# Peptides against a protein of PDB entry 6EJA, part 64

Target 1, 276 residues: chain A of PDB entry 6EJA
Amino acid sequence: VEYMPANPVRIAFVLVVHGRASRQLQRMFKAIYHKDHFYYIHVDKRSNYLHRQVLQVSRQYSNVRVTPWRMATIWGGASLLSTYLQSMRDLLEMTDWPWDFFINLSAADYPIRTNDQLVAFLSRYRDMNFLKSHGRDNARFIRKQGLDRLFLECDAHMWRLGDRRIPEGIAVDGGSDWFLLNRRFVEYVTFSTDDLVTKMKQFYSYTLLPAESFFHTVLENSPHCDTMVDNNLRITNWNRKLGCKCQYKHIVDWCGCSPNDFKPQDFHRFQQTARP

## One batch from the design tools (peptide; made by RFdiffusion4, then SolubleMPNN)

Design b2_p14_4_s1 (from b2_p14_4, 7 letters changed)
Fold by OpenDDE base, seed 5:
Structure b2_p14_4_s1 (fold): chain B 276 residues (1-276), chain A 14 residues (1-14)
Amino acid sequence: as target 1 above (276 residues)
Amino acid sequence: DLDDVSFHGDGEPP
């Protein structure tokens, strides 16, 4: 019997979608949809057909909304973080949506918990934030991510402009760009005017792959630092040997990787998954 | 999760 919390958390799911993967989106939506949760969907500015389809869905469900603004995002672009930050602001301003957690989803990762399990877990740990770190040499992470480099997103390209320094006194961290953030921390990120949030927003507006590091870094250097859990409750088939081929060089002045599809031989890894 | 290295960056292009 699944544990039933007395005050179950409600989740704001943020979906950033693009292309023509309408069927995949539909399948994912059906898999994660629940009447007690909220769904806020951003459709890439260039994906008009998908936008029309998503609008139709939003008209059918009162707890599904589509962003009235749309951004054109690229792989590794700083605009992705802008999308999340604006979505967070929007969600906080929706007084009729009393959500407790912010969760972004991609078809590239697999949730390790059912809805009931997820709600039970988050209800127990409602004061925590779930961000998965790289778990290795931080200097290597900084180097590989190009965090010490200045990037500018312009004309659908991430231009590397030069070198930069990590702000003094900031402990940089990062890893997965898929996270579970509680409302309190989202409020802090959205409305705080302290030096940390202000500087980090500026810093990461010129950062490659900002979503993989911004929230980690802000959280760990904030008054909320003790709320971090090094887990995003997901499974992603990362294999850098296979997925790192510098295939995004045409989009960004940097090398990048992509996750791989799960294969039958990967099944053994599912059994080794640790839960927080 | 099963992310051995859960980030996309792979360094400066050759």
Scores: peptide ipSAE 0.308, ipTM 0.812, DockQ to the pose 0.644
Fold by OpenDDE base, seed 4:
Structure b2_p14_4_s1 (fold): chain B 276 residues (1-276), chain A 14 residues (1-14)
Amino acid sequence: as target 1 above (276 residues)
Amino acid sequence: DLDDVSFHGDGEPP
């Protein structure tokens, strides 16, 4: 029996999808769909077939919407962060969608919780933000992510322009680009005009893999820093030995990694995930 | 922790 909160949180799921994986998306959607939550789907500007399919889905469900704007995103592109930020603004402006948490998901993620468990958990910790950090040497993270390098997204490529400095007084952090953010923090990120948010938005507009670091860094340096939980309530099969092959060098002037698929033999590892 | 290295960057290309 799962705990049923008196005031259950409602979740805005943001899906950023591309390609022709309509069936896979449909499967994922069905797996996470609930009538009490909200689903805001961005389809890559280049994925017209998928866009048509997603539009069809959105017409069937009142709590599913598709972004009227579409970006052409690339792996590691700064535009991905722009996509999230704009979607956050949109979601905040949707007064008919009273969501409490912002959650993004990918097909590579394995949810730790069922919907009921997730809702119960987030309802208990509705004031917290869940961002998974890299968990190792921060200097290594900065180096590996190229945070000390300036990138420009142009012509469907992330061009490395040169070196840059981390802004003074900012503690940079990051890790997973899959997170659970409460509405209050999303409001802060969206509407704050303080130096931190302004500076970080500018900084990360020239950053590779910005979603893996922006929200972490903003949160940890903000007045909301005490709401940080080093957990994204999901499991991703990260094995850098297997997944890091510099396979994205044709898209970005940097090496990248991919998470690995779970195998049946990996099931026993699910209990080893960190929990708050 | 299965996500202890949960980032995509892998450094400057050789």
Scores: peptide ipSAE 0.310, ipTM 0.813, DockQ to the pose 0.686; fails the geometry check
Fold by OpenDDE base, seed 1:
Order: C-alpha cells, then sequence, then structure tokens
Structure b2_p14_4_s1 (fold): chain B 276 residues (1-276), chain A 14 residues (1-14)
C-alpha cells in the first residue's frame, strides 16, 4: 500500500499544443487526467481545428480550461516563454484552482511515476523545484544553445541579430524545458520586481529556446536557489546522433535537435530510470 | 546520467 499523504498536492498541468494532433492530445489527456488536478491548455493561434476540439473537452470537465489568448509560436521561439509566463499569471489569478505545482508536458515525454507516486513524491517535497540541467560543460551548453547570441522573433522566424554578453554576475544554467515548479517559485517569477527577474525577462525575450534555461537561471540566482532538484521526473529519448540534423534552420537561424521515439532497445534504460 | 544531454540547441549552422 503506497503511503497516502495527509495533504496531497494538486497539480496545474500546462499543455502547449499545436497542429492537428487531436487524437494524440486526447490520448495524452486521458493518460494524465485526474479529478484532483487542473489542466490549462494553450492552443496555437493557427490551429483552429485543434482549438475547437480542446474547447469541447474543456466544457466537459470543470478542471480543464483553455487560454482565452492564443499565440503563434514557432520552434525555439521566445514566445514560448511568454506563453508559459502568461499561463503562470493566469493560474495564479484563478483563485478557484488551488494548485501547488506547475507542470508542463509534451507528447514526447514519459512520466517516470504513476499519478499516485507523483503526488506522494511532490507532497513530500512540496518546497522543492525540479529542473533538470544539462549536466555537462556549461560553456558547451551556452555555445550550443546560442545564449551568447541575440535573437529576434519576427514573422514566424527567429532572426539572429548578433552577439551579446551574458549579464554580469549571473550564473547561467539550463537543460530540459520540462519542469516541475512549486507555486511559491511561480509567484516569485510572476510578481517579483527585483533586478534578477526583471533583467532575465528582458534577456530571455531575445533568446532562442528560452524555456530550457530561463527558469534554471532565475532559480539558481534567486533567494530560492536552495530549492533546486536536478530532476524533472520524466524520460525523454535524447539521442543526439539521430535527432540533431539542423532541421530547423528554415525557422530559426540556428541548429536544433528533436527527441527520438523510444525503441525496444531503450527498454532496459527505461527500466533503470523508472526504478522506484 | 543514462540520458544524453536534454536540450534542443545544436550550435551555429555550418
Amino acid sequence: as target 1 above (276 residues)
Amino acid sequence: DLDDVSFHGDGEPP
């Protein structure tokens, strides 16, 4: 019998979806849906069919809502961070949704834990934030991510304008753009007027793949730095040899990678990572 | 780490 926490955490799941993958979204939704959690879904401005489908779902469940605003997002675009930040603000303003954790999900991610295990774990560590870092050479990460380059999102393209310097005194970090953030840290990011948050929001407005480093960097340089856990409690098949083909150069003035599907050969690795 | 580096950036285009 798994330990049931006396005060179980409630999760706000944020889904950013686009395209025509309505069936995939439905499958994912069914897999992660629970009556005690909350689901806030942003549909790309250009995905009208998907938007209609998601609206239909939201009408059936009281704990499912769709963003009234919609952004046109591109791969690696700075607008993705804006989407998350606005979603965070919205969720904080929803007084009827007492969520404790913010979690974003994609179809490419597999949760390591069941819902009960996840809730039990987060209930025990409710004061922690879970962000997975790259775990290697930080200079390489900066170089590969183009964090020392200035980008402008305009006309569905990420334009590289030139070089830039990382702000003085800031320790940059990053990795996975899938994270689990507690409400307290989300409040800090959303409402703080300190120099760190203000400068980082500005800096990341011109950043490629901002969600992969913004929250890491802000957290590690903030008074909440001691709450960081280098784990996002999920698995993504990152085989760079297969997934890195510079396939996004038509959208962004930079090279990028995509996660790969899990294969039977990856099962052993999955089992090792998913150990209780 | 059992996984490769979990970020999307892959550097400057050739």
Scores: peptide ipSAE 0.291, ipTM 0.806, DockQ to the pose 0.656
Fold by OpenDDE base, seed 3:
Structure b2_p14_4_s1 (fold): chain B 276 residues (1-276), chain A 14 residues (1-14)
Amino acid sequence: as target 1 above (276 residues)
Amino acid sequence: DLDDVSFHGDGEPP
């Protein structure tokens, strides 16, 4: 028997899109669209064609909006975190959109649950935050991510400026840049003036791949640390052997990886797996 | 395990 919540949570989906991924976006949108949720879409500043297409979609649905501001983002750029943070602020200021959860998505990382299952699950755990950690050697994570290195995003490039130290007293963590955050935590991240949030925003403004670590680190070191669940309710086909080819060295002064595409067979398997 | 090392960083370039 599927749990039917009396007060179902409403989700703000944030989509960050670029290039000519119109087909992918359309597919994603169709897969996740529901009248009870909200969709806030950021289109890269350089993707004018895509922006026009997204605007057309937003005009057709009252619960779909496009960011009035647009950033030029690059792979691994600090600007991605800025995009999320600004979108969070925008969403909190939208008083006509009573969302309970913030969820970001990509075409490569689909939810493994149906809308009903997702809503039921989040409604049951509405006070929790879902962030997937790397779950292994944290020192390796720091090294691989370059968290001990200072980066500057400028001229569509992530410049490595030098070495830096991890702030003392901070437990750094990270992993997936796909997360499910409850409104309360988003409010904290957005409006808190405490030392943690202030320092981390500053620190991560010079960080490579900041979205893979910022929210984890802030949450785990915050008064909300007990709300963390090491699960983002997603499956990503990570195979570093195949996906790590230092293919982004022309964009960033660092090596990076990409997740592998799922085959249809993989999706069927995952949809059948009810993971708590 | 498809969730093996779910992050993008891969270290300093050679």
Scores: peptide ipSAE 0.315, ipTM 0.815, DockQ to the pose 0.757

Design b2_p14_4_s2 (from b2_p14_4, 9 letters changed)
Fold by OpenDDE base, seed 4:
Parts: sequence; structure tokens; C-alpha cells
Structure b2_p14_4_s2 (fold): chain B 276 residues (1-276), chain A 14 residues (1-14)
Amino acid sequence: as target 1 above (276 residues)
Amino acid sequence: DLDDVSFHGEGDLP
């Protein structure tokens, strides 16, 4: 018997999609769709076919909307963070969508919980934010991510301009770019005018893979720092040996990795993942 | 092995 919360949280799922994977998106959407949640979908500016498909879906469901604005994002691009931030603002301005959590998902993610379990869990911990840290040497993370390097997104490329310093007094952290953020923290990120948020937004506008570090860093250095849970309630099949081939060097002046798809044989490993 | 704490960055270009 699953716990049924008296006041179940409602989730705003933000999907950032591109390409022509309409069928895959449809499958994912069906897998995560629930009438009590909200779905805000950003389709890459270049993916017009997919956009049309997603629009069709959005017309069928009252709790599905498509961003009226569209960005041309690239792998590791700073614009991805902009996409999330703008989506957050939009969602906060949607007074008819009383969401409690912001969640982003990709096809590479496998949710640990069923919808009921997820809702129950988040309802119990509605004041917490779930960000998965890299869990290793932070200096290595900074180096690997190029956080000490200045990048400029231009002409569908992340140009490395030079070196930069981490802002003084800021403890940088990061890891997974898939997170579960409560509304309160999203409000803080969206509307706060404090030095932290202001500086970090500026800093990360020139950052490679910003979504893997921005929210972690902001949260950990904010008055909300005690709300962090080092877990994103999902599993991603990371095998750096297989997924790290510097395959994005044509897009960014940096080497990157990709998560691997799960195989049926990997199922037994799912239970090995730590839960909060 | 599963590594759900990993990240995409790999470092400078070779």
C-alpha cells in the first residue's frame, strides 16, 4: 500500500526537446503524464516538425503547454540554462498551474519512483530540493566542466574565450543536470535580487554545461542551502568509458560525455541506487 | 557500473 498524502504535490515537468524524436517523446510523455501534473515543453527553435507535433499534443491536454518562445540550444550551451530559467519564470507566472515542484527529464533518465511514489515522497519532503552532486573531487569537477574557463555561446558553438576565476566566496558544486526543485527555491532563483543570484546568473551565462552546476551552486550558497538533498530521484546510466569520447568538440571547445542507454540487463542494478 | 552522480564535462580538448 502506497502512502497517500493529504495534500499531494503537483509537479511541473519541463521538457527540453529537439530533433525528430517525436515517437520517443510521445512514449516518454505517456510514461510520465498524469492529470494532476503540468507539462511545459520547450522545442528547439530549429525543430519545427517536432514543434508541430508537440503543439498537437498540447492541444489535447489542458495541462500541457508549449513555450511560446523557442531557443536554439546546443550541447553544453549556456542557452540551456536560459531555457530553464525562462521556463521557471513562465511557470511562476502561470497562476492557473499551482505546481509545487519543478522537474526536468530526458530520455536518458529512468525515474526511480512511480508517479504515486514520487508524489508521496515529494509531498513528504516538499521543502527540500533534490540535486545530485558529482560526489567526487570538486577540483576535478571544476576542471572537467571547465568552470574556470570562459565560454561564449555564439553561432551554434560554445567558444572558449579564456580563463576565469571562480567568484570569491562561492562554493561551486554540481553534477547531474536533472533536478527536482521546490517552488520556493524556484521563486528565489527567479526573483531574488541578491548578490548571489545576480552574480551566478551572470557567471553562468558564460558557462559550459551550466545546468549541471548553476542550481547546485546557487542553492548551496543561498539561504536555502539546508534544503539540499544529494539525490535527483532518478537513475542515469553513466559509463564514462563508453560515453566520454569528446564527441561534441565540433559544437563546443571542450570535451564532453553522454550517458548511456539502459539495457534490460541493467535492471538489476536499479535497486543499488541510493535513495534519500 | 551505474554512476548517477556523474556529469558531462570531460576536460580540455586533446
Scores: peptide ipSAE 0.239, ipTM 0.782, DockQ to the pose 0.774
Fold by OpenDDE base, seed 1:
Structure b2_p14_4_s2 (fold): chain B 276 residues (1-276), chain A 14 residues (1-14)
Amino acid sequence: as target 1 above (276 residues)
Amino acid sequence: DLDDVSFHGEGDLP
């Protein structure tokens, strides 16, 4: 019998979706839906068909809402962070949704835990934040991410304007843009007026792939630094040989990668990673 | 060959 927590955490799932993948979204939604959690969905401003479909779903479930605002986001764009930050603010203002954790999801990521396992785990570690770091040479990470470069999002393009320096006294970190953040830290990020949060919001407004580094960096340099866990409880098929083809050069003045689909040969990895 | 790297950045344009 799995341990049932006395006070189970409730999760706010934030989905940022675009394109025509309504069927995929429906499948994912069915896989992750639970009556005790909350779902806040942002649909790209340009994806009107998908928006209509998502609105229909939101009308059927009281714990599903769609952002009243919509952004036009691009791969690697700074606006993605803005989307998350605004979503966090919205969720904090929803007093009728008592969520404990913020979790973003992508169809490319697979949770390694069942809902019950996830809830049990997060209920036990409700004071922790789960961010997966790159786990290697930080200097290499900075170079690969272009964190020492200044970018401007304009006209659906990330323009590289020049070089920049990382703010003094800041230890930069990052990795996966899929994270599990507790409400307390989300409140800090959203409402803090301290120098760290203020400077980082400004810095990352000109950053490529900001979600892969912003929360890591803020957390590790904040009074909440001791709450970090280097795990996002997900599996992503990162085969850089296959997924790194600089395929986004038409959108961003930088080279990037994409995660790959899982193949039957990859199932062996699931068994190993999913082992308790 | 799963790369433990979990970020999208690859570097400057060739």
Scores: peptide ipSAE 0.237, ipTM 0.787, DockQ to the pose 0.885
Fold by OpenDDE base, seed 5:
Structure b2_p14_4_s2 (fold): chain B 276 residues (1-276), chain A 14 residues (1-14)
Amino acid sequence: as target 1 above (276 residues)
Amino acid sequence: DLDDVSFHGEGDLP
């Protein structure tokens, strides 16, 4: 018997999509769709065909909307964080969508819970924020991510302009750019005018791969720091030996990695990766 | 854990 919460949380799923993978998006959408949740979809400015397809879907479901604004994003670009932040603002301004959690999804990750399990879990821990940390040496993370470097997104490229210092008094953290954030924290990030949020928004506007660190860092240095759970309730096939080939050097002045597709031989890892 | 190194950064260009 599965636990049924008395006041189940409602989720705002934010999908940032690009390319022409319409069928894949359709499959993912069908897998995560529920009438009690909300779906806010951003289609890359360059993906007009996909945008038309997504618009058709949004017209069929009252709880599906497409961003009226569209950004052109690149791998590792600061604009990805801008996309999330603007989406958060939009969602908070949608008074007719009483969502409790913000969740982003991609085809590169795998949800380990059914909808019922996810809702039950989040309903029990509705005051928590779920961000997966890198789990390694923090100095190494900073170095690998280039957080001590200044980047500028311009002309579909992340230009490295020079070195910078981590702001004094800030405990930097990060890891997965797939997270589950409660509405309270999203409100804080969106509307707070405190020094932390203001400085971090500025800092991360010149940051490579900002979504992998911004929310972690803001949360851990905020009055909401005690709400962090080191888990994003999903798995991703990370294998740096295979996925780290500096294949993005044409886009960014930095070396990066990609997650790998799951293979049948990866099944044993699914069994070992049990998350609460 | 599959996500113990779940970040994309690898370092400076060679």
Scores: peptide ipSAE 0.268, ipTM 0.794, DockQ to the pose 0.692
Fold by OpenDDE base, seed 3:
Structure b2_p14_4_s2 (fold): chain B 276 residues (1-276), chain A 14 residues (1-14)
Amino acid sequence: as target 1 above (276 residues)
Amino acid sequence: DLDDVSFHGEGDLP
């Protein structure tokens, strides 16, 4: 018998979309849509066609909104973190949307649980934060991510300016940029004026692929560190042999990878499987 | 293993 919570959590799904991925977005949206949740969609500033389509969707559902602001984002850009942080602030200011969890998704990452399972699980662990770490050599992670390098996002490019050091006293961690964060932690990240949050926001404003490390690092070094769960309740089709071709060198002064996309049938398969 | 590596960074340019 599946656990049925008396006070089920409500989820704010944040989608950051760009290009002409209308079909992928539609598929994802249909898969995750529920009347009890909230959906906040950011469309890249350059993706006007997609923006129009998303606006049409938002007009059909009262629990779907589109960001009134739009950023021009690039692969690995620091602006992605800015997008998430601003979205978090917006969502916290929406008093008519009583969400309990912040969840981001992409077409390459699919939830491994049904809505009922996800809600039941999060309702049971509503005080926890779910971030998946790389789980290997942290030094390797730092090197591969270029965390010891200073980057500047400008003119749709991530410029490598030079070397930098990891701030003293900070334990850096990271991995997946897909996470499930409870409202309390989001409030902390958004409104805290402590040295940790302030320093990390500054540090990561010059960081490549910041979303893969910022929240991990902030959480693990914060008073909320005991709330971390090394799981993001989703599956990503990582295959470095196929996805690591340094294909973004024209955008960033660094090499990177991309996960493989899942097919619709794969998504359905994973939705039927409960992973502990 | 779909979760062998969970991050995008690969390293410096060749």
Scores: peptide ipSAE 0.264, ipTM 0.794, DockQ to the pose 0.744

Design b2_p14_4_s3 (from b2_p14_4, 8 letters changed)
Fold by OpenDDE base, seed 3:
Structure b2_p14_4_s3 (fold): chain B 276 residues (1-276), chain A 14 residues (1-14)
Amino acid sequence: as target 1 above (276 residues)
Amino acid sequence: ELDDVSFHGDGELP
């Protein structure tokens, strides 16, 4: 028997999409859509065809909106974090959308719970934030991510400008760029003027793959640090042996990896599995 | 249990 919350949480799903991944987006959307949740979709500035398709979807559902602004995003670009931060601000300003959690998704990461299970779980732990850390050598993470390097996103490229130091007194962490954040923490990240948030926003504006570390680092160094749960309630098919080929060297002055995509049948399998 | 969580960065270009 599954727990039925008296006051179920409502989720704001944020999707950042680009290219011609219409089929993948449609599949993901169908898999996660529920009338009680909200969906905010950003389409890359260069993906006009996809934008038109997404707009058509948004017109069919009252709880689906498309960002009126569009950024040109690249793999590993700092602009991805900007996209999330701006979407968070937008969502907080939408008074007609009373969401409790912010969740981002991609076709490479699938939720391991059904909607009912997810809602029940988050309703029970509504004061927690769910970020999955790398869980290994932090020094290795910093080195591999290039967090001690200064990057500039310009002309659809991430330029490595030089070395930098991690700010003193900051415990850097990171891992998955897919997370579940409660509204309170999103409010903190969006509106706080404390030194931590201010400095981290500045620091990560020159960071490669910022979404894999920004929220972890801010949370763990904030007054909200006790709300962290090392779990993002999803599965990603990571295989570094197969996925790390420096395949993005034409976009970024750094080596990168890609996870393996799941097939639709894999997604269904995971949705049917009750996992803690 | 979740599968091994990795990250996208893989170090400096050779």
Scores: peptide ipSAE 0.356, ipTM 0.830, DockQ to the pose 0.587
Fold by OpenDDE base, seed 2:
Structure b2_p14_4_s3 (fold): chain B 276 residues (1-276), chain A 14 residues (1-14)
Amino acid sequence: as target 1 above (276 residues)
Amino acid sequence: ELDDVSFHGDGELP
C-alpha cells in the first residue's frame, strides 16, 4: 500500500537558468511541473532571449513566476548563492504560495523519484532537510573546493586573492549544490541574525560555488542540525572525462569540474538507480 | 566515480 499523505507537502522549485539551457529547461520543466507546486525561475541577466521565453511560460501558469531581479552569474561564482538566498526571501514573502520545501534544480540533476513518490516521501519527512555530503575526507574537501582561499567575484571572474582561515568553531561540510530544504530551515537562513548565519553569509560571499557548502555548513552548525539527511534524492550526470579539464580557468582562478546536462539517451540511468 | 563536488584544486586535474 502506497503512503498517501493527508497533508501533502507543496514544493517551491527554484530554477536558475542561462541562455544555453533552453531545451534542457523545457525538458526539466515538463518533467517536474505539477499544479500543486510552485516554480520560481531566475534567468541570467545576460540571457534575454531565454528570459522572454520563460516569461511567456510564467504567464500561462499561475504557479510559475520569474524573478523580477536578474543577476549575472558565472560558473563557480558566489553570486549563485546570492541568487538562491534572494529567491528564498522572495518565496517566503509570497504569502499566496504556501510551499513547504525549497528545491533547486538544473538540467544537470534530476529527481530520482516521481512527483507522487517525492511528495509522499517529503510529507513523511517534512521536518528534515536533504543535503548530500561529499563523503570524503573533510580536509581534502576544503582543499579541493578552495575553502581555505579567498575569492572575489568581480567583472565576471572569480579572482583568487589569497589564503584565509576557516572560521573557528565551524564544522565545514558540503557536497552537491542541489538540495531539498524545508521551509523552517529556509526561514532560519533568511531571517536569522545569529552569529552563525551572519558569519557564514559573509564567509561564503567569497567562496567558490558556495551553494555546494553553505547550506550544509549552516545546517550542521545550527540548531537545526539534527534535521540533516545525507541524501538529496537526485542523480547528477557527472562525467569526469568530459567535465574535468580545468575548462573554466578563464572564469575562475581555480580548477574544477562541471556536470553535463542530461540528454534523452541518459534517461535509462534513472531507471537503473535505486536509492533510499 | 561520481562526484558531488565541482572543484578539485589549483590547476590540478582529478
Scores: peptide ipSAE 0.225, ipTM 0.755, DockQ to the pose 0.404
Fold by OpenDDE base, seed 5:
Structure b2_p14_4_s3 (fold): chain B 276 residues (1-276), chain A 14 residues (1-14)
Amino acid sequence: as target 1 above (276 residues)
Amino acid sequence: ELDDVSFHGDGELP
């Protein structure tokens, strides 16, 4: 029997969508939609048709909104973090949406819990933040991510400008760019004027793949560091030997990877997930 | 966790 919390958490789902994946988006939306949650959708500035479709959906559901601003993001671009940060600010300013958790989703990942399970779990751990770390050699992660390199997003390209140093006293971490953050931490990230948040926002504005490291690093170095759980409650079909082909060199001055599509033989993995 | 190394970076261009 599933636990029924007395005060169930409400989730703000943030979807960053682009291209012509309208059917995929529709499927995802149907899978995650619930009347008690909130959905804030950013459509890439270049995806006008998709934007029109999403606007139609937002008019049908009172708990679905579309960002009035739209960014043109690229793979690995620093602008993706800007998108999340701005969406967080927007959501915090929406006083009529009393959300407790911020969750971003992509068609590339799979939720491992039903809505009821997710709500029950998050309601039990409402003071925690769920960020999945790479779980390997941190030095290797830094090297592979290029965190010690300075990047500039310009003209739909991530330009590598040179080397940089990671700020002293900062424990860098990262991994998955899909996370579950509680409102308290989102408030901290959005409104704090402390040295950590200020420096990290500046640092990551010149960072490749910033969403895979920013929130991890900020959380672990913040007064909220004890709230981290190394799990994002998702499954992604990562296989670096298959997905790392340096296929984004035309967009970024760095080699990158992509997760793989799930295959029927991968479905057995969905039953082998444990709670943190 | 079922994920392998779950990050996109793969080092400098060859």
Scores: peptide ipSAE 0.363, ipTM 0.836, DockQ to the pose 0.644
Fold by OpenDDE base, seed 1:
Structure b2_p14_4_s3 (fold): chain B 276 residues (1-276), chain A 14 residues (1-14)
Amino acid sequence: as target 1 above (276 residues)
Amino acid sequence: ELDDVSFHGDGELP
């Protein structure tokens, strides 16, 4: 008999979507939907067709809501972090949605657990936060991410303005921008007025790909640092040789990568990664 | 072959 938690966690899934991929979104939604969880969807300000489609879905399900505000986001833009932070605030203010975990999703990520397994796992480790780090040379990560560079998001472009220093006394970390955060940590990030949160929010407002580093850095330098788990319970086909083509140079003054599609020959890797 | 690195940044423009 599988372990059934007495007090199962409830998850707030946050989806940030854009374009016209309504069918893909519908398929994803059907795959992840459960009556006991909550779904908060932000649609890019420019994606009106998709917005209409998502609104229709939200009207059919009481546990699905759409952000009343909409941002125009770009790949790697600082505004993505703003979107997450505002969504977190909104979710904390929704007293009728008693969620325990915040989870963001992308079509490029594959969960390695079923819903029941995920709920059981998170219920057992409800005091932990799950963020996947790069797991290699931190200096290289900083250089590759451009964390020591100042960026400004303006006119749908990330402008590199110059060099900057990492704040004194801060241990920078990062990796995947897909994470599982418990409500307590989300509350801390949202409402804390301590020097760490204040400085990091300011720092990351001028950061490229901020979601890949902000939460890692804040968590590891916070009083909640002991809750860090280096795993996001997902698999993504990261092959930099294939996916790094500097294909976003028209949007950002930096080189970037994309994850690759999984192929049948990659199935062997699923077996290895999916092991508890 | 999966890269152990899971981030999007890839350095300065050439």
Scores: peptide ipSAE 0.357, ipTM 0.836, DockQ to the pose 0.849

